# Peptides against a protein of PDB entry 2N1D, part 88

Target 1, 169 residues: chain A of PDB entry 2N1D
Amino acid sequence: EVKVKIPEELKPWLVDDWDLITRQKQLFYLPAKKNVDSILEDYANYKKSRGNTDNKEYAVNEVVAGIKEYFNVMLGTQLLYKFERPQYAEILADHPDAPMSQVYGAPHLLRLFVRIGAMLAYTPLDEKSLALLLNYLHDFLKYLAKNSATLFSASDYEVAPPEYHRKAV

## One batch from the design tools (peptide; made by RFdiffusion4, then SolubleMPNN)

Design b1_p19_8_s4 (from b1_p19_8, 8 letters changed)
Fold by OpenDDE base, seed 5:
Structure b1_p19_8_s4 (fold): chain B 169 residues (1-169), chain A 19 residues (1-19)
Amino acid sequence: as target 1 above (169 residues)
Amino acid sequence: KLEELTKKIVSLLEKYEKE
């Protein structure tokens, strides 16, 4: 399996995210105040502001586009806890044509990187190519860690109403 | 779909790395 290293600073958040939803029965507020599209855009602009070459900028843009596509494909089937399924169904009904990268935010984006390694393993890549891709992915994760204080907060969650509990089991 | 996407990304990354 392809190993995608999650920064140590973000690992505790994954636990908190899991706890908020599965044990405390809370839901991430949707649509996100800062959605995945915005996070990726900020990252790309951040890289651009660092004075990178045009080629590196092009590369970052491709990685951003790739992450977005992976997220939109995997969110509904791979990244949600069971308790979140009714919420997702409601989102699909209310926003049938909106990509999930415009609805969900940083916590769900981070979950992608927990699962993406197994998905990348299905693509036969040589060691050098894989390392190149992983370098860009890890660079993005480093960006998330650097901005974790503004991207990850328990205050973005709320207790699900009683009527939701009846739907979630 | 994702496999093809990954191949595309890697191909472009390699292109830009060489230039």
Scores: peptide ipSAE 0.626, ipTM 0.941, DockQ to the pose 0.745
Fold by OpenDDE base, seed 4:
Structure b1_p19_8_s4 (fold): chain B 169 residues (1-169), chain A 19 residues (1-19)
Amino acid sequence: as target 1 above (169 residues)
Amino acid sequence: KLEELTKKIVSLLEKYEKE
């Protein structure tokens, strides 16, 4: 398995996210106030403002595009807890053509990086190539950690209504 | 699909790294 290191600062949030959904039976408010697309855009702009070379800017843009695509592919099948399935079904029914990166936000994006390592293992990359990719992914995760106070909040979750509980059985 | 995507990303990253 390809090891994608989650910053220590974000590990407690993964636990809180899990607890909010599975134990407290809450749902992340959708559509997200700040969706995955906007987070990735902010990251790209942040990197641009650091005075990087054109090539590094191009590289960041490709990483952003890649993360977005990975998220849109994996969200529905691999990133949701069982309790979130009815919510996802409702989103698909209401917005069948919308990419999930425009609907979901930071918590689900972070979940991607818990699972992405196993997916990357299916691609036969040499050690140097893998390290290069991981460096960019880790850089993005570092950005999430630096902005964790604004990106991750329990206030973005809400108690699921009784009608939802009946659907989630 | 994701495998091809990963290959594409890596290829481009390597391109920009050496330039």
Scores: peptide ipSAE 0.631, ipTM 0.943, DockQ to the pose 0.745
Fold by OpenDDE base, seed 1:
Order: structure tokens, then sequence, then C-alpha cells
Structure b1_p19_8_s4 (fold): chain B 169 residues (1-169), chain A 19 residues (1-19)
């Protein structure tokens, strides 16, 4: 198994996110005020502003594209709690052709990195290649941690309406 | 497939690392 280290600053948020959904029966407001596409774009621009070489910039762009694709593939099948399934179904009905990276936001993006390690293990990479990829992924996670105050907030969640509870049962 | 995507990303990262 490939271990993706989540920054300690973000681990409490994972607990809060889980609690908001599973215990408090709240839902992340969709579409997100700041979606995954926007977060990744901001990260890429942030790295660009640091005066990196062209090769480093190209590398970041590839990582961003990869994270986006992983998110869009895994969101519906692996990143949602059961309580969120009706909401996801509604999103699919309303926006059948929209990538989920344009709908969901930081909390679900962070959930990706909890699960992505197991997925990466399916690719036969040597130790050096894996380390290289992980370095970029960890750099992105560091960015999320640095901007956690603006990216993660309980105020982005809302209590599910009674009709939602009925169809979620 | 995600596996192929990962291989592609790694290949490119290695390319840019060497240059």
Amino acid sequence: as target 1 above (169 residues)
Amino acid sequence: KLEELTKKIVSLLEKYEKE
C-alpha cells in the first residue's frame, strides 16, 4: 500500500467533516463556492508565482491535471458517505455532463487523499518514481493546510431538509 | 484508466526532473 501523509493540521477537519455529515445530518452546500477546479488553479498559480523553472511549472500542471482526473473518477464511487448519496443523485440529474470537480469543493477533495494511496498501489511504480509523485502530492497537501482557514469551514454545510431525510432513509 | 494516468504523470515528472 502507498501511504499518503495527511498534514496534522487537516486531520481534525476530516473528523469534523465526518461528524457534520454522519452525525449532524448536514450536507455540503452544492455547487461549492470554491470548487475543486478553482482550488487546483489557485495552487498552480501559486506555484507559478514562486518563480519556478519551466520544467517545475510543467510538472505542477501535470499533477494538477492528474488530481482533477482522479477526483472526477473517484468522487461518486469512493468519496461519499451514504447520507450524501441522494444529493449526488440530484447533482447527476441536474448536471449529467458536468465534471464533479466543478461541483464539489475542498472537503471532498481532501477525502480523495485519504483514499488515493490504495489506488496508486495498483500502478507498478518503483520506489524512486513513487517518491517523486508523492513529493508533488504532499506539496499540494501542504498548500491545502496552509490555506485551510479559507478552504474548510463548517459554515459551508447546512442541515438537510426533512424531505431529504425521508429519501435518505 | 487511472493506472495509465498515473504512469503518464510519473513518466512526465521523471522527464521534467531530468531536464
Scores: peptide ipSAE 0.615, ipTM 0.939, DockQ to the pose 0.744
Fold by OpenDDE base, seed 3:
Structure b1_p19_8_s4 (fold): chain B 169 residues (1-169), chain A 19 residues (1-19)
Amino acid sequence: as target 1 above (169 residues)
Amino acid sequence: KLEELTKKIVSLLEKYEKE
């Protein structure tokens, strides 16, 4: 399996995220105050500001586009806990044509990188190609870790109302 | 579709890496 290394700084957040949803029965506030699109855009701009060559900028843009597409494809089927399913259904009903990268935020984006390795394994890539892709993905994850204080917060979650709890469990 | 996406991304990354 393709191993995508999550920065150690972010691993505790994955646990907290899981706990907030599964044990505390909270929901990430949607639409996200800072959605996946914005996070990816900020990353791209950050890389641009570092004085990279045009080719490196092009590469980052492609990675951003790829991450976005992966997120939009996988969110509904791979990245949600059972407790979040009713919320997702409501989002789909209210915004059927909106990409989920415009709705969800950093926690769900981070979940993508927990699962993306298995998805990448479906593509037969040689060692060099895989390493190249992983380098960019890891670079993005490092960016998330660097900005974790502003991207990940329990305050972005809210206790689900009793009505939601009844239909979710 | 994700497989093709991955191939596309990798192809472009390799292109830009070589240039």
Scores: peptide ipSAE 0.633, ipTM 0.943, DockQ to the pose 0.746

## One batch from the design tools (peptide; made by RFdiffusion4, then SolubleMPNN)

Design b1_p20_1_s1 (from b1_p20_1, 9 letters changed)
Fold by OpenDDE base, seed 5:
Parts: structure tokens; C-alpha cells; sequence
Structure b1_p20_1_s1 (fold): chain B 169 residues (1-169), chain A 20 residues (1-20)
């Protein structure tokens, strides 16, 4: 399996996120105030503002597109806890054609990087290309860590109502 | 889904052991 290193600053958040959902029976507020599309756009603009060349901008855009695609493919099958399944079903019913990157936010995006390594292990990338991709993924994760105070907050979660509990268990 | 939970469980153990 390809190793994607999560910044130490973000590791505790992954545990807190799990606890909020599974133990405290809370749900991330959907649609997200700041969705995955917006986060990725901000990252791309951030990289552009730092004086990158046109070639670097192109590479960043490709990485952003890749992350978005992986997220949209993996969200429903890989990135949700059991308690979140009824919420996901409701989202699909209300927004059948909307990509999940327009609905979900930073916590679920971070979960992607816990599992993306397993997906990359089956990609036909050569060693040099894989190393370059990993560098960009780590760069993006550093960006998330840098902006963690804005992107990750327990206040973005809400206690699930009693009727939801009946659906979930 | 179970794979994610397993990874988080490992992470929790890692952080717990590091805090001791």
C-alpha cells in the first residue's frame, strides 16, 4: 500500500470526527458551509498567488481535479461511518445529480487521505510520477493543517434528532 | 467503510500510546 502521511496536527481531528459521529451521535451539517469544491479552489488560488509558473499552475489544477474525482467516487462507499448512512441517503434523494464535493466539507475530505493510499496502490503510475503526486498530496495536507482552525470545528456538527436514530439503528 | 474505521482505530491507539 502507498503511504500517505497525515500531518500530526490533523491526526487528533480524525479521532474527534469519528467520536462526534459514532459515539456522540452527531452529524456534520449538510450542505457544508464550505464544501470540498471551495476548499480545493482556495488551495489552487493559494498556490497561484505564491508566484508559481504556468507549469506549476497546470500541475496544481490536475492534482485538484484528481482529488475531487477520488472524493466523489469514494465518499459513499469508503468515507462514511454507519451512523451517517441515513443522512447520505437523504442527500442522494434530494440532490441526485449533485457531486458530493459540492455537499460535503473538510472533515470528509480529510478522511479521503486515510484511504487514498490504498487506491493509489492499484494505479499504473511509474515511480517518478507517483513520487510527484505524493508530494502534491502532502503539500495539500499541509495546507489543510495550516488552515485547520477555519476548516475543522466541532461546531459544524449537530445532535441527530430522535427520528434519525430510529433510521440509523 | 469498515476499512476506514479500522484505520481510525489504529490511529486512536497510536495517539493514546504516544500520550502515555
Amino acid sequence: as target 1 above (169 residues)
Amino acid sequence: MKALEEEIAKLKEELGSAGD
Scores: peptide ipSAE 0.427, ipTM 0.856, DockQ to the pose 0.060
Fold by OpenDDE base, seed 2:
Structure b1_p20_1_s1 (fold): chain B 169 residues (1-169), chain A 20 residues (1-20)
Amino acid sequence: as target 1 above (169 residues)
Amino acid sequence: MKALEEEIAKLKEELGSAGD
């Protein structure tokens, strides 16, 4: 099994996110004010500004591309709570060809890292490649933790209207 | 979906245990 460690600073947020959706019956506002694509772009630019070599820059770009791909593949099947399903269906109906990385934001991106380890366990990566990937994933998570004040907020959620409640039951 | 919820449940227990 491949274990991706979530920073301690972000663990409470995962619980709060779950509580907002499942207990308080709120929804993350979509489309996200800052979507996954933008977050990944900011990370890549951040890494570039740190004086990385060309090889390191290439590696960052590959990791960003990989995270984006995994997110887009896993969002609909792995990263949503039951209460969010009607919202997702509406998004798909309105934007059938849009990658979910352009719609969803930081909270759902963070959820990816709860499950990505299980997916990586079945990927054909050698030990060296896997270790390198894990290092970058942890580096990215540290970046999320560093910027958590701007990326994770309960104010990005809203109470679902009565009409939605009927759909979600 | 269930797998995510299970992981969050474990996390909640971990945080709850640490807080008690």
Scores: peptide ipSAE 0.415, ipTM 0.852, DockQ to the pose 0.060
Fold by OpenDDE base, seed 1:
Structure b1_p20_1_s1 (fold): chain B 169 residues (1-169), chain A 20 residues (1-20)
Amino acid sequence: as target 1 above (169 residues)
Amino acid sequence: MKALEEEIAKLKEELGSAGD
């Protein structure tokens, strides 16, 4: 599969995120205070502020759009732990047509990059295009790492209520 | 779902934490 390198600064967070949910039985608060759409918009604006040319700006926008699409496709089937399934079901029941990029936030977005490489391996891209895409994905991950203090916090999780445990069979 | 957990388990091992 295609290798997407996760910044060393973010690897511990992925483990903490897993622990909060799977072991501590907490849930990320939904809808997210800062959703995936907002994070991607901030990144695009950040890149623009760095003095990109029009061509570079167009490329960033396409990458952002691609990340959003992959997230929305993969969230429900690949990016959730078992304990999160009832929560996801409630979101779908209440908002069946809402893109998950408007509901979920940074932790789930980061999980995407753990699995996106496997999907890219089956994407019909030439080698040059794939290399360019990977460069942007790594650039975005560096952005997440740089802003990790504001994007990733255990305070965005809460202990699941007893009612949730009863339906989380 | 299982694939994600497996990847996280590998990360735990990489960081010096035992896998499940």
Scores: peptide ipSAE 0.420, ipTM 0.850, DockQ to the pose 0.079
Fold by OpenDDE base, seed 4:
Structure b1_p20_1_s1 (fold): chain B 169 residues (1-169), chain A 20 residues (1-20)
Amino acid sequence: as target 1 above (169 residues)
Amino acid sequence: MKALEEEIAKLKEELGSAGD
């Protein structure tokens, strides 16, 4: 299995995110005020502003596109806790063709990196390509850590209403 | 989904935190 290291700064957040949803029965506010698409765009722009070469800029765009695709593929099946399933069903009903990267935000994006390694393990990537990808993924995670104060907040969650609890088992 | 929860459980144990 491919190992994707989560920055130490973000590890507590993953636990808090889980706790907010599973134990405190809260839901992340959807659609996200700042969705995954926006976060990735900000990252790309940030990287571009750092004086990168054209080649590096291209690579960043490819990585962003890849992260987005992985997120959209994995969100519904791998990145949700059980309590979030009714919310996801509602999102699908209201926005059947919308990519989830336009709906969900930073917490769910961070969850991707908990499991993306498993997906990459079965992706036909040569050693060099995999190493490069991992470097960019870690770079992106560092970016998330750097901006964690604005990207991750318990205030983005709210207590699910009683009627929701009846839907969630 | 279960795999994610398992990973978070491991992380929680690693951190020694009950979460907030």
Scores: peptide ipSAE 0.421, ipTM 0.858, DockQ to the pose 0.076

Design b1_p20_1_s2 (from b1_p20_1, 9 letters changed)
Fold by OpenDDE base, seed 2:
Structure b1_p20_1_s2 (fold): chain B 169 residues (1-169), chain A 20 residues (1-20)
Amino acid sequence: as target 1 above (169 residues)
Amino acid sequence: SAALDAEIEEIERELGSAAD
């Protein structure tokens, strides 16, 4: 069993995101103004600007690539609430070959870390490699927390129209 | 808090619901 701890600073947002979608029946505006690809790129550049060695830079790039891959694989099956399914279907119809990391943004990326621990439990990593990966994941989450004011906002959501409600439930 | 953690447990259960 692998547990990825969500920073206390981000827990309230995770709940707010859940409330906006499931209780207030709102939808995150897609495509995201700042998508997952952009967030990960900013993180990588942030780490590189802090004087890391070539080895550290390589490790950061690998972690970014891994997060992106997990996100793209898990978004459709693991990271959406029931209310978001019609929106996702529309995205797939309009952009069938686009990776979801180019469509979705910070809120859905944060949801990844609620579920990724279970996936990592079945990943064949040795103890040292897993510890290193977890360290980077926690480092990335702290980066999200540090930039939460610009990454997470209820204004990025909008009330779903009545016609959406009829096909969502 | 315990309240936040309880809500996150509910979130974990609801994510991915009615997939495909």
Scores: peptide ipSAE 0.580, ipTM 0.918, DockQ to the pose 0.786
Fold by OpenDDE base, seed 1:
Structure b1_p20_1_s2 (fold): chain B 169 residues (1-169), chain A 20 residues (1-20)
Amino acid sequence: as target 1 above (169 residues)
Amino acid sequence: SAALDAEIEEIERELGSAAD
């Protein structure tokens, strides 16, 4: 198994997100005010502004594209709690062709890194390439940690209405 | 924190629950 380390700064948020959904029965407001696409774009621009060479810029773009793809593939089957299933069904009905990276935001993106390690374990990459990828993933996670005050907020959640609870049983 | 890590392990188990 490939281990992706979550920064200590983000671990409390991951737990808070879990608590908000599963225990407090709240939902992250969708579509997100700042979606995954936007977050990844900001990261890419941030990296470019730090004087990267053309080759390094290319690598960042590839990493961003990869994260986006993994997120879109994994969101529906691996990144949702049971309580969020009715909400997801509604999103699919209303936006059948929209990538989930355009709908969901930072909390769900962070959840990706809880599960992505298992997926990478089956990716046909040599040791050096895998190490490089992991370095970029950790770099991205550190970026999320650095900007956590603007990316993660309990105010982005809302109490699910009674009619939703009936659907979630 | 060992406590946080234990909770994250539980999160890992619960994510993707009841997926179709």
Scores: peptide ipSAE 0.587, ipTM 0.918, DockQ to the pose 0.779
Fold by OpenDDE base, seed 5:
Structure b1_p20_1_s2 (fold): chain B 169 residues (1-169), chain A 20 residues (1-20)
Amino acid sequence: as target 1 above (169 residues)
Amino acid sequence: SAALDAEIEEIERELGSAAD
């Protein structure tokens, strides 16, 4: 089993996000003001600014690309609460060819790391490669925690309108 | 926090629910 540890600073946010959606019946404002693509780009640039070698830069870019790919694959089936399904359907209709990393933002990106560990457990990676990947994933999560004040806010959610409630659970 | 971890386990179960 592969376990991706969520930073303690971000655990309360996962719960708040869960509460906002499932209990408060709110929706994250879409398209995100700061989408997953932008967050990943900022992370990559942050790592580059820290004086990384070209080799390390390449590794970071590969990790960013991987996170983006996993997010885009998993968002629709693995990272949404039931209440968010109608919103997702609308997004698909309005943006049929857009990757979800251009639509969704930090909260949904954080949800990825709740599920990615289980997926990686079945990925044919050698032990060394897996350990390296996990190291980068944890590094990225630490970056999210460091920037949590700007990335995670309840003000990015809005009360779902009555017509939405009629078609959502 | 055991309480937070328990809630996260519930989150893990609820994510992806009713996926069509």
Scores: peptide ipSAE 0.582, ipTM 0.919, DockQ to the pose 0.788
Fold by OpenDDE base, seed 3:
Structure b1_p20_1_s2 (fold): chain B 169 residues (1-169), chain A 20 residues (1-20)
Amino acid sequence: as target 1 above (169 residues)
Amino acid sequence: SAALDAEIEEIERELGSAAD
């Protein structure tokens, strides 16, 4: 299958996120103060500002669009822990027409890259296209790592109330 | 580290659990 390498700098955060939700029974504050859409926009602008000949504006935009699409498709079925299901249900009820990329933030976006490789394995891409895509995905992950101090914080989580615990079991 | 990677593997298994 397709393997997407997670930067070592971000692996501890994946674990912290996992611990906050599953063990400490906290929830990421939603709607996110900085949602996936804004993160992707910042990345695109960052790439444009670099002026690197290896960075094609069209390609960056396509990658951003692709990441957004995958996130929106996968969030509800593949990127949530069991404890987060009641919160997700509430989000769907309150924001029925909003893409999840406008609701969720960096932690859930990072989770995408834990699973996206398996999805790409079934995508009809030639070798060159797949390699190019993977390069951009890794580049984006490096961007997340570079900005991890501002994107990932335990302060973005809060303890779930007792009423929520009863719903989540 | 090996310990970190092992935890990531567990994360991979738990993501999407009990999806409705």
Scores: peptide ipSAE 0.579, ipTM 0.917, DockQ to the pose 0.772

Design b1_p20_1_s3 (from b1_p20_1, 7 letters changed)
Fold by OpenDDE base, seed 4:
Structure b1_p20_1_s3 (fold): chain B 169 residues (1-169), chain A 20 residues (1-20)
Amino acid sequence: as target 1 above (169 residues)
Amino acid sequence: SEEMEKRLEEIKEELGSAAD
């Protein structure tokens, strides 16, 4: 399995996120105030503002596109807790053609990096390409860690209503 | 910590089976 190192600063958040959903029966407010698309755009702009070369800029764009694609593919099947399934179903009904990167936010994006390693293990990338990709993924995670105070907050969650509990797994 | 890593592994597993 490909090892994706999550910054130590973000590990507690993953636990808090897990606790909010699974134990406290809360839901992340959707659509997100700051969606994945916006976060990735901010990251790309951040990288570009640091004086990257054309090649580096291209690489950043490709990484952003890749993260977005993986997120959109994996969200519904790999990045939700059981308690979140009814919410997801409602989102699909309300936004049938919207990519989930426009609906979900930072917490779910972070969950991607918990699961993406297994997916990358089956990619046909050579060692050099994989290492480069991992470096960029780690760089992005560092960005998330740097901005964690604004990206991750328990206040973005809300207690699920009683009617939700009745249909939730 | 070791406890943190164990919890993260549990989280990974829960996310992996949530679609069932």
Scores: peptide ipSAE 0.629, ipTM 0.923, DockQ to the pose 0.759
Fold by OpenDDE base, seed 3:
Structure b1_p20_1_s3 (fold): chain B 169 residues (1-169), chain A 20 residues (1-20)
Amino acid sequence: as target 1 above (169 residues)
Amino acid sequence: SEEMEKRLEEIKEELGSAAD
């Protein structure tokens, strides 16, 4: 397994997110007010504004694209708690062709980094390429931590209705 | 903390849990 270190500042949020869903039986409001696509775009623009070279800018764009791809592939199978499955099914039924990066937001994106290490272990990347990728992933996580006050909020969740609770548990 | 790491490990295990 490839180890992706989560910033200490974001670890409590993962626990709060877990508690909101699994213990309090709440759901993240979908579609997200700020979806994964927009978060990644903001990050890319942030990096560009910091005066990166052309090569560095290219690398950032590649990393952003990669994160988006991994998120869209992994969301439905690896980034949801059991309680969220009916919600996901509804999203798929209503928006079958929409990438999940346009539907879900920061909390689920952060969950990606809890699980992505296993996926990266199966990639054919050489050691140098993997190290470079990990550096950018950690850089992105630092960005999430820096903007955590605006990206992660319990107010983005709501108590699931009784009819949902009956079919989800 | 150790408690935090333990909870995160539980989170990792619960993510991707089976659908109904």
Scores: peptide ipSAE 0.633, ipTM 0.922, DockQ to the pose 0.706
Fold by OpenDDE base, seed 5:
Structure b1_p20_1_s3 (fold): chain B 169 residues (1-169), chain A 20 residues (1-20)
Amino acid sequence: as target 1 above (169 residues)
Amino acid sequence: SEEMEKRLEEIKEELGSAAD
């Protein structure tokens, strides 16, 4: 398995996120005030503002595109807790053609990196390409950690109503 | 910590187990 290291600063958030949903029966407010697309765009702009070479800029754009694609593919099947399934079903019904990167936000994006390693293990990449990709993924995670105060907040969640609980069974 | 890593492993397992 490909190991993707989560910054220590973000590990507590993953636990808090888990607790909010699975134990406190809360839901992340959707559509996200700041969606995955926006976060990735901010990252790309951040990298550009640091005076990177053209080659690095291109690589960042490719990585952003890749992260977005993986997120959109994996969200529905790999990045949700059981309690979130009814919410996801409602999202699909209301926005059948919208990529989930336009609906979900930072918490779910972070969950991607918990699961992406296993997916990358089945991706036909040579050693050099994989190492490069991992470097960029870790760089992005570092960016998330730097901006964690604004990206991750329990205030973005709220207690699910009784009607939802009945759906979640 | 070991407890944190254990919890993260549980989280990893719980994610994706809810697929319909």
Scores: peptide ipSAE 0.632, ipTM 0.924, DockQ to the pose 0.801
Fold by OpenDDE base, seed 2:
Structure b1_p20_1_s3 (fold): chain B 169 residues (1-169), chain A 20 residues (1-20)
Amino acid sequence: as target 1 above (169 residues)
Amino acid sequence: SEEMEKRLEEIKEELGSAAD
């Protein structure tokens, strides 16, 4: 198994996110005020501002593109709780051609890193390439931790209405 | 802590559990 280490600062958020959805029956407000595309763009710009070479900039762009691709592929099948399924169905109906990275935000992006390790275990990468990828993923997670105050907030969730409860779970 | 790791494992299992 490929292990993607979640920063200790972000582990409590994963629990809070889980609690908000599964116990408190709340939903993350969609479309996100700051979507995954925007978060990844900010990260890329952050890395570029730190004096990266052209080659390093290329690598960052590749990593960003990869994270976006994995997120868009995995969101619907691997990154949602049962309670969120009706909301996802509504999003698909209203925006069938929109990538989920333009709809969802930081909480769901963080969930990706809980699940991505298992996917990477079956990805045909050599040891060196995998190590490099993991380094970038960990670097990105550190970025999320550094900016957690602006990226993760319970105020981005709201109590689901009674009619939603009837069609959920 | 062990409790935190247990919670995270439960979270990992619950995610995508209702996928089509």
Scores: peptide ipSAE 0.633, ipTM 0.925, DockQ to the pose 0.785

